# Designs tried in a protein design run: peptides against a protein of PDB entry 2FGR. Part 61

Target 1, 331 residues: chain A of PDB entry 2FGR
Amino acid sequence: SSVTLFGIVDTNVAYVNKDAAGDSRYGLGTSGASTSRLGLRGTEDLGGGLKAGFWLEGEIFGDDGNASGFNFKRRSTVSLSGNFGEVRLGRDLVPTSQKLTSYDLFSATGIGPFMGFRNWAAGQGADDNGIRANNLISYYTPNFGGFNAGFGYAFDEKQTIGTADSVGRYIGGYVAYDNGPLSASLGLAQQKTAVGGLATDRDEITLGASYNFGVAKLSGLLQQTKFKRDIGGDIKTNSYMLGASAPVGGVGEVKLQYALYDQKAIDSKAHQITLGYVHNLSKRTALYGNLAFLKNKDASTLGLQAKGVYAGGVQAGESQTGVQVGIRHAF

## One batch from the design tools (peptide; made by RFdiffusion4, then SolubleMPNN)

Design b1_p12_5_s4 (from b1_p12_5, 8 letters changed)
Fold by OpenDDE base, seed 4:
Structure b1_p12_5_s4 (fold): chain B 331 residues (1-331), chain A 12 residues (1-12)
Amino acid sequence: as target 1 above (331 residues)
Amino acid sequence: MEEVEKALKAVF
């Protein structure tokens, strides 16, 4: 058996030029290049190619020292693995987000990430961003000549919100091809939630692909999220992303990513462009900088996610600029 | 863009 303590502490100085009042926000933020975390994981060989595993991981907030407490909400799984793949029991990334967020060059965190995995409809469920689920059973296949898949089901446990039943039920999965420089994936998910106390299905389809040319990596996402409400019609968002990354001088990485969020329910688009740089001081320590521009059109109120400083919206049709400069340390 | 919207619409 093995037990490994691991973590990341990522803390930054962040600025956004506009909040919901039109005022600037600045301060110490967290998780600008990687989500800060503390975790324990281990494996036990049970013989015959069977292994048991555990994984406990919580988010770290280096700005306030976890003033709201510490928990294992990032992942809290027990697993069995072998030639059949891996079965996981417990809170985790849902299979769709686990696979499809891997195409985000900004690691699904800070001011640069693809924001498609979002609660677009003021959904009242705890995980209506489609990223994680409670009460999750997941299965991941081995890689068969590049082909792989993952499936998940989360129990609702009769959770209700207003008149909505089955809240927090998830069903979803992906199919993928991962071979050398190429990755491509298709994910489908449905989550039961509530909007305005009424039953709502959060349907998600995501296509992702990346290719590593050695000198640069290209990555793309195409997503539709649809909150199917019993009353008031669908809230649909089409999200698109294209990104490139390249190594710089053997010690750095530059990233450029564009995203478009076409918010159909408000007939409004938002454009995000982010430039990022990571400078490796060692294998475990990096300096980084992110510069993001978010242009809302019409009724769009999207804000950049400067966690620990400002992660709210802006006024309708307003543009936001964000900066993060920070240190990432892994252990 | 329209073809991608059509493809996304064809799955839902």
Scores: peptide ipSAE 0.000, ipTM 0.432, DockQ to the pose 0.012
Fold by OpenDDE base, seed 2:
Structure b1_p12_5_s4 (fold): chain B 331 residues (1-331), chain A 12 residues (1-12)
Amino acid sequence: as target 1 above (331 residues)
Amino acid sequence: MEEVEKALKAVF
C-alpha cells in the first residue's frame, strides 16, 4: 500500500467594493485560485488489475487557521478500481459537479468561478448547491475511445425538514467525450430538499464543452437549475458561461470568463466578468491576481465569493467589483 | 434552451 499526504495552501489579499450594506470589505482571504486543502490518499494493489483506494480531504482556511475545525467534508471515500472503472463509497463531489466544474477556468473557487452550482432557492438541505453529497455511491467508467461516464446515488437516510422527507437524496450522472483537445459533457441530477419546510426537488442539467487550440483554450457551460416546489411554483435559473485562457511567456496563464445568471423566479439577470492571471514561480508555487465585476439587474443580489473576506450578497440591482491577489502553494 | 427544458421535462 502507499499513502500520500497532499495539499494546497492558497491565501490572498481580497477586496470587494460592496457588501449587503453597500460598504467595502477587505482583508486576508483563502482559496482564490484553488481551494486550500489537506488530504490523505492511498492505493493498494490487490492483484489482477484490482486496486483498493482511500481518499480523505478537508478544506484549509489559512486566514483563521481553521477556527471552525478541520473535517474531511471535501472527500471521504473508499474505492475499488480496475478495468471496469472506479466505484467510490462516501462523501464526495457528486459526478455532475466533478465533471462539469472542470470546464470552469477559475477552478470553481475565488471571485471568478462559474456560480451556477448554487442554492438558488434558499433550500434547507446541507448540499443544495449541487456540489457534494453525503452517503454517496459513485461509479466512473474508464475512458473508451474518448467516451466516459459517471453516475451517483446518495441515500437520504430518512432525513426530514418540516414536512419534506428524503432530504439529501441525490441521483445523477454525466456522459462525456474526452479526446485530445476536445472535451464535451452532459450532466443530469436531481436532489431532494426542502424550501420553507416543504418538499422540493432540485433538478439540474448542465452541458459543458472545451477545446484546447494550444495557443488558447475555450470553455463553455450551459446550465439550468430548477427547484420544483410543491407550493409556490418553481425557482428556475438558467446559467451560461464562456471563458478563454492562454499561456503567457511559458510561466503564466491569463484567463477571461463571462457568466450570465438568468434568475427566472425574480425575472432578474446577473452578469459576471473576470480577468485572472497566474504566474508560476515553480511547478508547485504560483502568484495570482483576479479582477471580477458582477452586475446585478433588478431584484438580483448576487455577490462575488471572496472567501474569508466577504461571500454574501449585495443590495438588489447593485454591482460589485472584487480583487484577489495571492499565493498558491501545492504539496 | 427550449430543447434543454424539453429534455429536463422528459427526464424529471
Scores: peptide ipSAE 0.006, ipTM 0.473, DockQ to the pose 0.012
Fold by OpenDDE base, seed 1:
Structure b1_p12_5_s4 (fold): chain B 331 residues (1-331), chain A 12 residues (1-12)
Amino acid sequence: as target 1 above (331 residues)
Amino acid sequence: MEEVEKALKAVF
């Protein structure tokens, strides 16, 4: 058996030029290049190619020392794995987010990431961003000549909000082809939630692809999120991403990513462009800088996610510029 | 974009 303590401490100085009042925000932020975390994981060989596993992981907030406490809400799984693949029991990334966020060149964190995995409808479920679920059973296939898949089901446990039942139920999965420089995936998911105390289905479809040319990597995402409401009509968002990354001088990486969020319920678009640089001081320590620009049009009020400094919206039709400069350390 | 949106709309 093995037990590994692991983590990342990622802390930055962050700035955004506008908040909801039009004022600048600046300070010490967290998780600008990678989500800060502390975890325990291990495996036991059971013989015959069967392994047991556990994974316990929580977020670290280096700016306040976890003033709101520590928990294992990032992942808390027990697993069996072998020639059949892997079965996981417990809170985790849902299969769709686990696979489709892998195409985000900004690692689903900081001011640069693809923001499509969002609660677009003021859903009242704890995980209405489509990223994780409680009470989750997941299965991941082996890789069969490039082809792989993942499936998940989360129990609602009769959770209710207002008149909505089955809140927190997830069903979803992906199919993928991962071979050499190529990755492509299709994900489908439904979550049961509530909006305004009424039953709502959060439907999600995501297509992702990437190709590594060695000298550069290209990556793309196409997503639709639809909150199907019995009253008030559907809240639909189409999200698009295109990104490129390239190694620099053997110790650096430059990243450029564009995203478009077409918010159909308010007939409003937001455009995000982010330039990032990572400088590896070692295999475990990096310096980084991110520069992001977010332009809202019409009724759009999206804000950049400068965690620990400002992650709220802006005035309708306003633009926001964000900067992060930080240190990432892994152990 | 419109064709992709049309394809996505056909699923939902």
Scores: peptide ipSAE 0.006, ipTM 0.457, DockQ to the pose 0.012
Fold by OpenDDE base, seed 5:
Structure b1_p12_5_s4 (fold): chain B 331 residues (1-331), chain A 12 residues (1-12)
Amino acid sequence: as target 1 above (331 residues)
Amino acid sequence: MEEVEKALKAVF
């Protein structure tokens, strides 16, 4: 048996030039290069190639010391694994998010990430961003010559919101090809939720791909998120991302990522461009800087996710600039 | 973009 304590503390100075009032926000923020976390994990060999596992992981807020408390809402799983792959029971990343967020060069955190995994519709479910689920059963295949897949089902447990009686039910999965420099994946998911107290299906399709040329990595995402509402029509967002990263001087990495969010329900687009740099002081410690520009058009009100400083929206059609400079430490 | 949207629409 093994037990490993692990974590990341990532804390930054962040600035955004506009909030919802048009005012600047600045201060100490968290999770600029990687989500700050504390976790416990371990495995037990049961013989015959079978292993039991556990994983408990919670978010750390280094700016306030977890003033709102600590929980294992990032992951709280028990698993069995072997030649058949891995079965997981408990709250986790849903298979679609776990795989498809891996194409985000900003690690789904800070001011630079792909923001497609979002609650676009004011969904009333706790996880209407499509990232995690409670009551989740997941299965992950082994890798067979590059081919792999993951599937998940989350029980709603008869959670009711208004007229919606299946809130939090998830079904989804991905198929992938991961071989050498190439990764490509297709993810499909449906989550039951409520919008305005009415039953709503959150449908998600995501295509991701990356190629590592050694000298640079290219990565891309294509996503549609659709909140299918019985009344008021569908809330559809098409999200696109293209990013590049390159090693710098053997100890650095530069990242450039563009994303487009085509918010069909409001006929409005947002454009995000982020430049990032990571400087590895060691295998565990890095300095980083992110510079992001978000241009909203028309009725779009998207804001950069300067967590711990400001993660809200801006006024419709307003542009926001964000900066993060921080330290990431892993243990 | 429109072709990708058509392909995405064909799956749902």
Scores: peptide ipSAE 0.006, ipTM 0.454, DockQ to the pose 0.012

Design b1_p12_6_s1 (from b1_p12_6, 5 letters changed)
Fold by OpenDDE base, seed 2:
Order: structure tokens, then sequence, then C-alpha cells
Structure b1_p12_6_s1 (fold): chain B 331 residues (1-331), chain A 12 residues (1-12)
């Protein structure tokens, strides 16, 4: 058996020029290039190509030292793996987010990421962003000549909110092709939740693709999220992303990413553009900088996610500029 | 070392 302690400490100075009052926010933030984390993992060889595994991982907040406490809400799984693939039991990334966030060049963190995996409807469930689930069973196939898939089911355990009786139930999966420079994936998910105390289905479809040209990588996402409500009509968002990254001088990486969020229920769009740079001081330590611009139109109130400084919305139709400069260390 | 960083980057 082996047990590995691992983690990331990522801390930054962050600025946003507007909050919900129209005021600037600045300070020490966390998780600008990678989510700060502490974890324990291990494997046991059971013979015959079968392995047991465990993974326990929690978020670290380096700005306040985890003042709200520490937990294993990032991942808390036991698994069996072998030639059949991997089965996981416990809280984890849902298969759709685990695969489709891999096309985000900003690694689903900081002020630059694709924000499509969101609670668009004031859903009352704990995980209505479609990223993780409690009570999850997941299965991941091996890679067969590039083809792979993942599937998941989360039990609701009769969780109720208002008249909704199946809150937190998830079913979803992806199919993918990963071979050499090419990656492409299609994900489908449904989560049961509540909006205004009424049963609501969070339906998600996501297409992702990337190609690595060696000198540069291109990546893209197409997503539809729909909160289907029996009363008040559907809350639908179409999200689009296109990004490019390139190595710089053997020690750096530059990233440029654009996203569009077409919020159909409020007939309003938001445009995000982010420039990022990572400078590797070693295999484990990097300096980074992010510059993001978010333009809301009409009734849109989206804000950049400067975690530890300001992650709230702005006034309707307002634009927000964000900056992060920080250190990432992995151990 | 490289495997840990690759798995940590794949688990974001």
Amino acid sequence: as target 1 above (331 residues)
Amino acid sequence: DEAILAEVLAAI
C-alpha cells in the first residue's frame, strides 16, 4: 500500500474595479491559477490487475488559514480499478464536469475560467452549478484507441425543498475521443433541484474540443444549461468559449480566452475576455498574472470570480475589470 | 513528481 500527502497553495493579490455597489475591491485572494488544496490518496494492489484506492481532498484558503474550517468536499472517494476501468464511491466531480472543464485553459479557477458550470436560476440545491455531487457512484472506462467514457449517478436520499422530493439526484455522463493532439467530448447531465420551492430539472449538454499544434493549443466549449420549471417557464443559458495557449521561452505559457453567456430568460448577454501568463520557476512553483474583462449587457449582472476578494455580481449592464498576480506552489 | 502534477492538473 502507498499513502501520498499532496497539495497546492495558490495565493494572489487581486483587484476588481466594480462590486454590486459600483465600488472597487482589492486584497489577498486564493486559487488564481489552480484551486488551493490539501489531500491524501493511496492505492493497494489486490493482485490480478485489481487495485483499491482512496482519495480525500479539501480546499485551502491561504488568505484566512481556513477560518470556516477544513473538509473533504472536493473529493472523498473509495475506488476499485483495473482493466475494466475505475469505479468510484463518494463525493467527487461529476463525470460531465470532470471531462468538460478540461477544455478550459484557465483550469476552472480564478478570474479567467469558463463560467458555464453555474447555478443560473437561483436553484436551492447545494451543487446546482453542476460541478460536484454527494452520494455519487461513478464509472470511467479505459481508453480504447482514443475512445473513452464516464458515467455517474448520485442518490437524492429523499432530500426535500418545498414540494421537491428528489433534490440532489444526478444522472450524467460523457463520451470522448482522446488521441495524440486531438481531444473531443460530448457530455449530458440532469440534476434534480428546486427553484422557489418547486421541483426543477437542471438539464445540461456540453460539447468540448481541443487540438495541440505543438506551437499553440486551441480549445473550445459549447454548452446549454436549462432549469426546467413547471411554473414560470425555463431558465436557459447558452455558453460559448474559444481559447488559445502557447508556450513562451521554454518556461512560460500565455493564454487568451473568450466566453459568451447568452442568458435567454433575461434576454441578456455577457462577454468575457481573459489574458493570462504563467511563469514556471520550477516544476512545482510558478508566478502568474491574469487580466480579465467582463461586459454585461442589458439585465446581465455577472461578476468575475476573484475568490477571497470579491466573487459577487455587478449592477445590470455594468462592465468589470479584474487583475490577479500570484504564486502557485505544488507539493 | 511529473505524474503528481499531471494528476493534480487533471483533477481541477
Scores: peptide ipSAE 0.012, ipTM 0.429, DockQ to the pose 0.056
Fold by OpenDDE base, seed 4:
Structure b1_p12_6_s1 (fold): chain B 331 residues (1-331), chain A 12 residues (1-12)
Amino acid sequence: as target 1 above (331 residues)
Amino acid sequence: DEAILAEVLAAI
């Protein structure tokens, strides 16, 4: 039996040049290079190649000391693992997000990440971004010759919002090939939610691939998210990402990532470009800087996610520039 | 939904 305390404290100075009023926002923000977290995990060998596991992980907000409290909403799982793979019970990343966010060179956090895993439709469900689920059962296969898969089901527990039933039900999975420098995967998910108190299905398809050339890594995502509404028509977004990273001077990493969000329901595009640099002071401590530019077109109101400073939208058709400079420490 | 897969495959 083992128990490990682990975490990341990532805190930054952040700036965005526009909020929803057109004003600048700046201050101390969190999670610019990696989501700040505190966790406990452990394993027990049950013999015969079977292991029990637990994982409890919560987000840390280093700017306010978790003034809103602490919880294990990042992950709260018990598991069995063996030659059959791993079964998990409890709140976690859904299998689709767990796999497909791995292609994001900005670690699904800060002002630079792929923002495709989003609530595009003002969905009223707690996890309408498609990232996590409550009441989740997940299964992950072993890796066999590079091939792997993950599947998940989350119980709705008869949750209702307005006239919508089955809210929070998730079903989804991925298939992947992970071998040496290559990773590729396809993910499919459906989540039941509500929009305007009416039943809505959040359908998601995501393709991801990456190749590590040693001197650089290329990564890409293609995603469609569709909120299928019984009334008012579908809210479809096509999201695209292409990113590259390269090691610099043996102690640094530079990242460049572009994303396009084609928001079909409002016939509006948003373009995101982010330059990031990470400087490793040690294996556990890094300095980082992110520079992001988000160009909204037409009715698009997307904002950069400067957590702890400003994560809201901007005025329609407005552009936003964001900067983060911070420290990441892992323990 | 074959239509979603076809639309993503047509965008590659």
Scores: peptide ipSAE 0.000, ipTM 0.359, DockQ to the pose 0.012
Fold by OpenDDE base, seed 1:
Structure b1_p12_6_s1 (fold): chain B 331 residues (1-331), chain A 12 residues (1-12)
Amino acid sequence: as target 1 above (331 residues)
Amino acid sequence: DEAILAEVLAAI
């Protein structure tokens, strides 16, 4: 058996020109190019093509040294894998987020990522962003001529919030085609949650595709998230993303990504555009810079996610500019 | 290890 200690420390100087009061925020932030993490993982060959695995991973906050503590909430799985694929038991990325966030050129972190995987409805469940689940069983197929799939179920364990009695139940999966320069995927998920103490279904559909032209990569996402409430009507958001990345001089990558968040329950749109650059000093160490612009329209109050500095909203209809400049180190 | 970095970067 092998045990691997691994991690990323990603720390930045971040600035946003507006908070909820209209004031600027600046300081030391985390996870601007990749989520900072510490993990332990390992595999055991059981013979006959069967392997056991474990994965324990938690987030690192380099600005405060994890002053609120450390946990394995990123992933805490045991697995069996073989010719049949992989079965995982424990908290993880849900199959839909694991696959469909792979089309985000900003790696689902910092001020630049696709923000569609969000709690759009003030859902009271801990994972109402649709990213991870507790009590999760996941299955991932092998790749068969490009075709692959993943499925997951999370038990609610009779978790209650208000009158909702099935909070945290997840069912979802994806189908994908991954062959050479092409990737395409369809994800479907439903999560049980509560809004205002009432049972609510979080339905999600996501389409993703990317193509690598060698000189550049294009990537796109189409998502609908719908919180189905028995009272007060549905909270629906349609999210769209288009991104391009290109290698620069063999040591860098430039990224440009646009997203649109059409928030139907408030008839309001937000537009995000982000320019990113990563400069590889080595295989493990990079410098990076992100510049993001978020334009809220009408009643939209979305904010850029400058983790460790400011991740809150802005005033309705206000625009926010964010900058991150940082170091990413992997070990 | 490059493989570790690629896997860690792919694990969001």
Scores: peptide ipSAE 0.013, ipTM 0.466, DockQ to the pose 0.061; fails the geometry check
Fold by OpenDDE base, seed 3:
Structure b1_p12_6_s1 (fold): chain B 331 residues (1-331), chain A 12 residues (1-12)
Amino acid sequence: as target 1 above (331 residues)
Amino acid sequence: DEAILAEVLAAI
């Protein structure tokens, strides 16, 4: 068996022009181009084409040295893999998030990412953003002539919040076609949670596609999230994303991404536009800069995710501008 | 599931 230690340290200077009080925030932030992490992984060949695997990964906060502690909440899996694909046991990205976030040109990280994978309804479950689950079993198929799929189920273990008795149960999956420059996917998921102490279903559908023209890549997402509440009606959000990226001078990448969040329960839209640049000093070290603009309309209070500086909301109808400039190092 | 798909397709 082999064990590999791996990680990323990504730290930036970040600024946002408005917080919830209308004041500016600035300082040292984390995870602007890639989520900072420390991990251990390994494989064992069991013969006959069967392999065992493990993966343990936690988030690193380089600005405070992990003052709140360290854990393996990013991934803590044991797996079997072979010609049948891969089965994973343990906390991980849910299959829908793992596949459909791959169309986000900002890799679900920093001030630029698609923010559709969110807790839109003040859900009381720990993972009501639809990104990860505890007690997860996942299966991933091989690629069959471009076609691939992933499925997952997470046990609720009778977790209760208020009158809700199935909190944390997840069921979901995706189907995809990945062939050369083309990728397209459909993901469906349901998660059991609570809102205001009442049972709530978080339903999610996501369509993603990308095409790599060599000189540029286009990517798109279409998502609906629906928190179905037993009392008070549904909280629905339609999220849209379109992005482009291009290589610059063989050592850089420029990214431009637009997203629209149509928050139906408050009849309010938010528009996000992000320009990003990554400059590779090596295969492991990069400089980066992100510039994001978030326009809330009407009752919308969305904020950019300047992790380590400010990730809260703004006043209703307010616009927020964010900047990150940083270093990413991988080992 | 079908109702969510129909609403997403009608919102495009």
Scores: peptide ipSAE 0.000, ipTM 0.365, DockQ to the pose 0.012

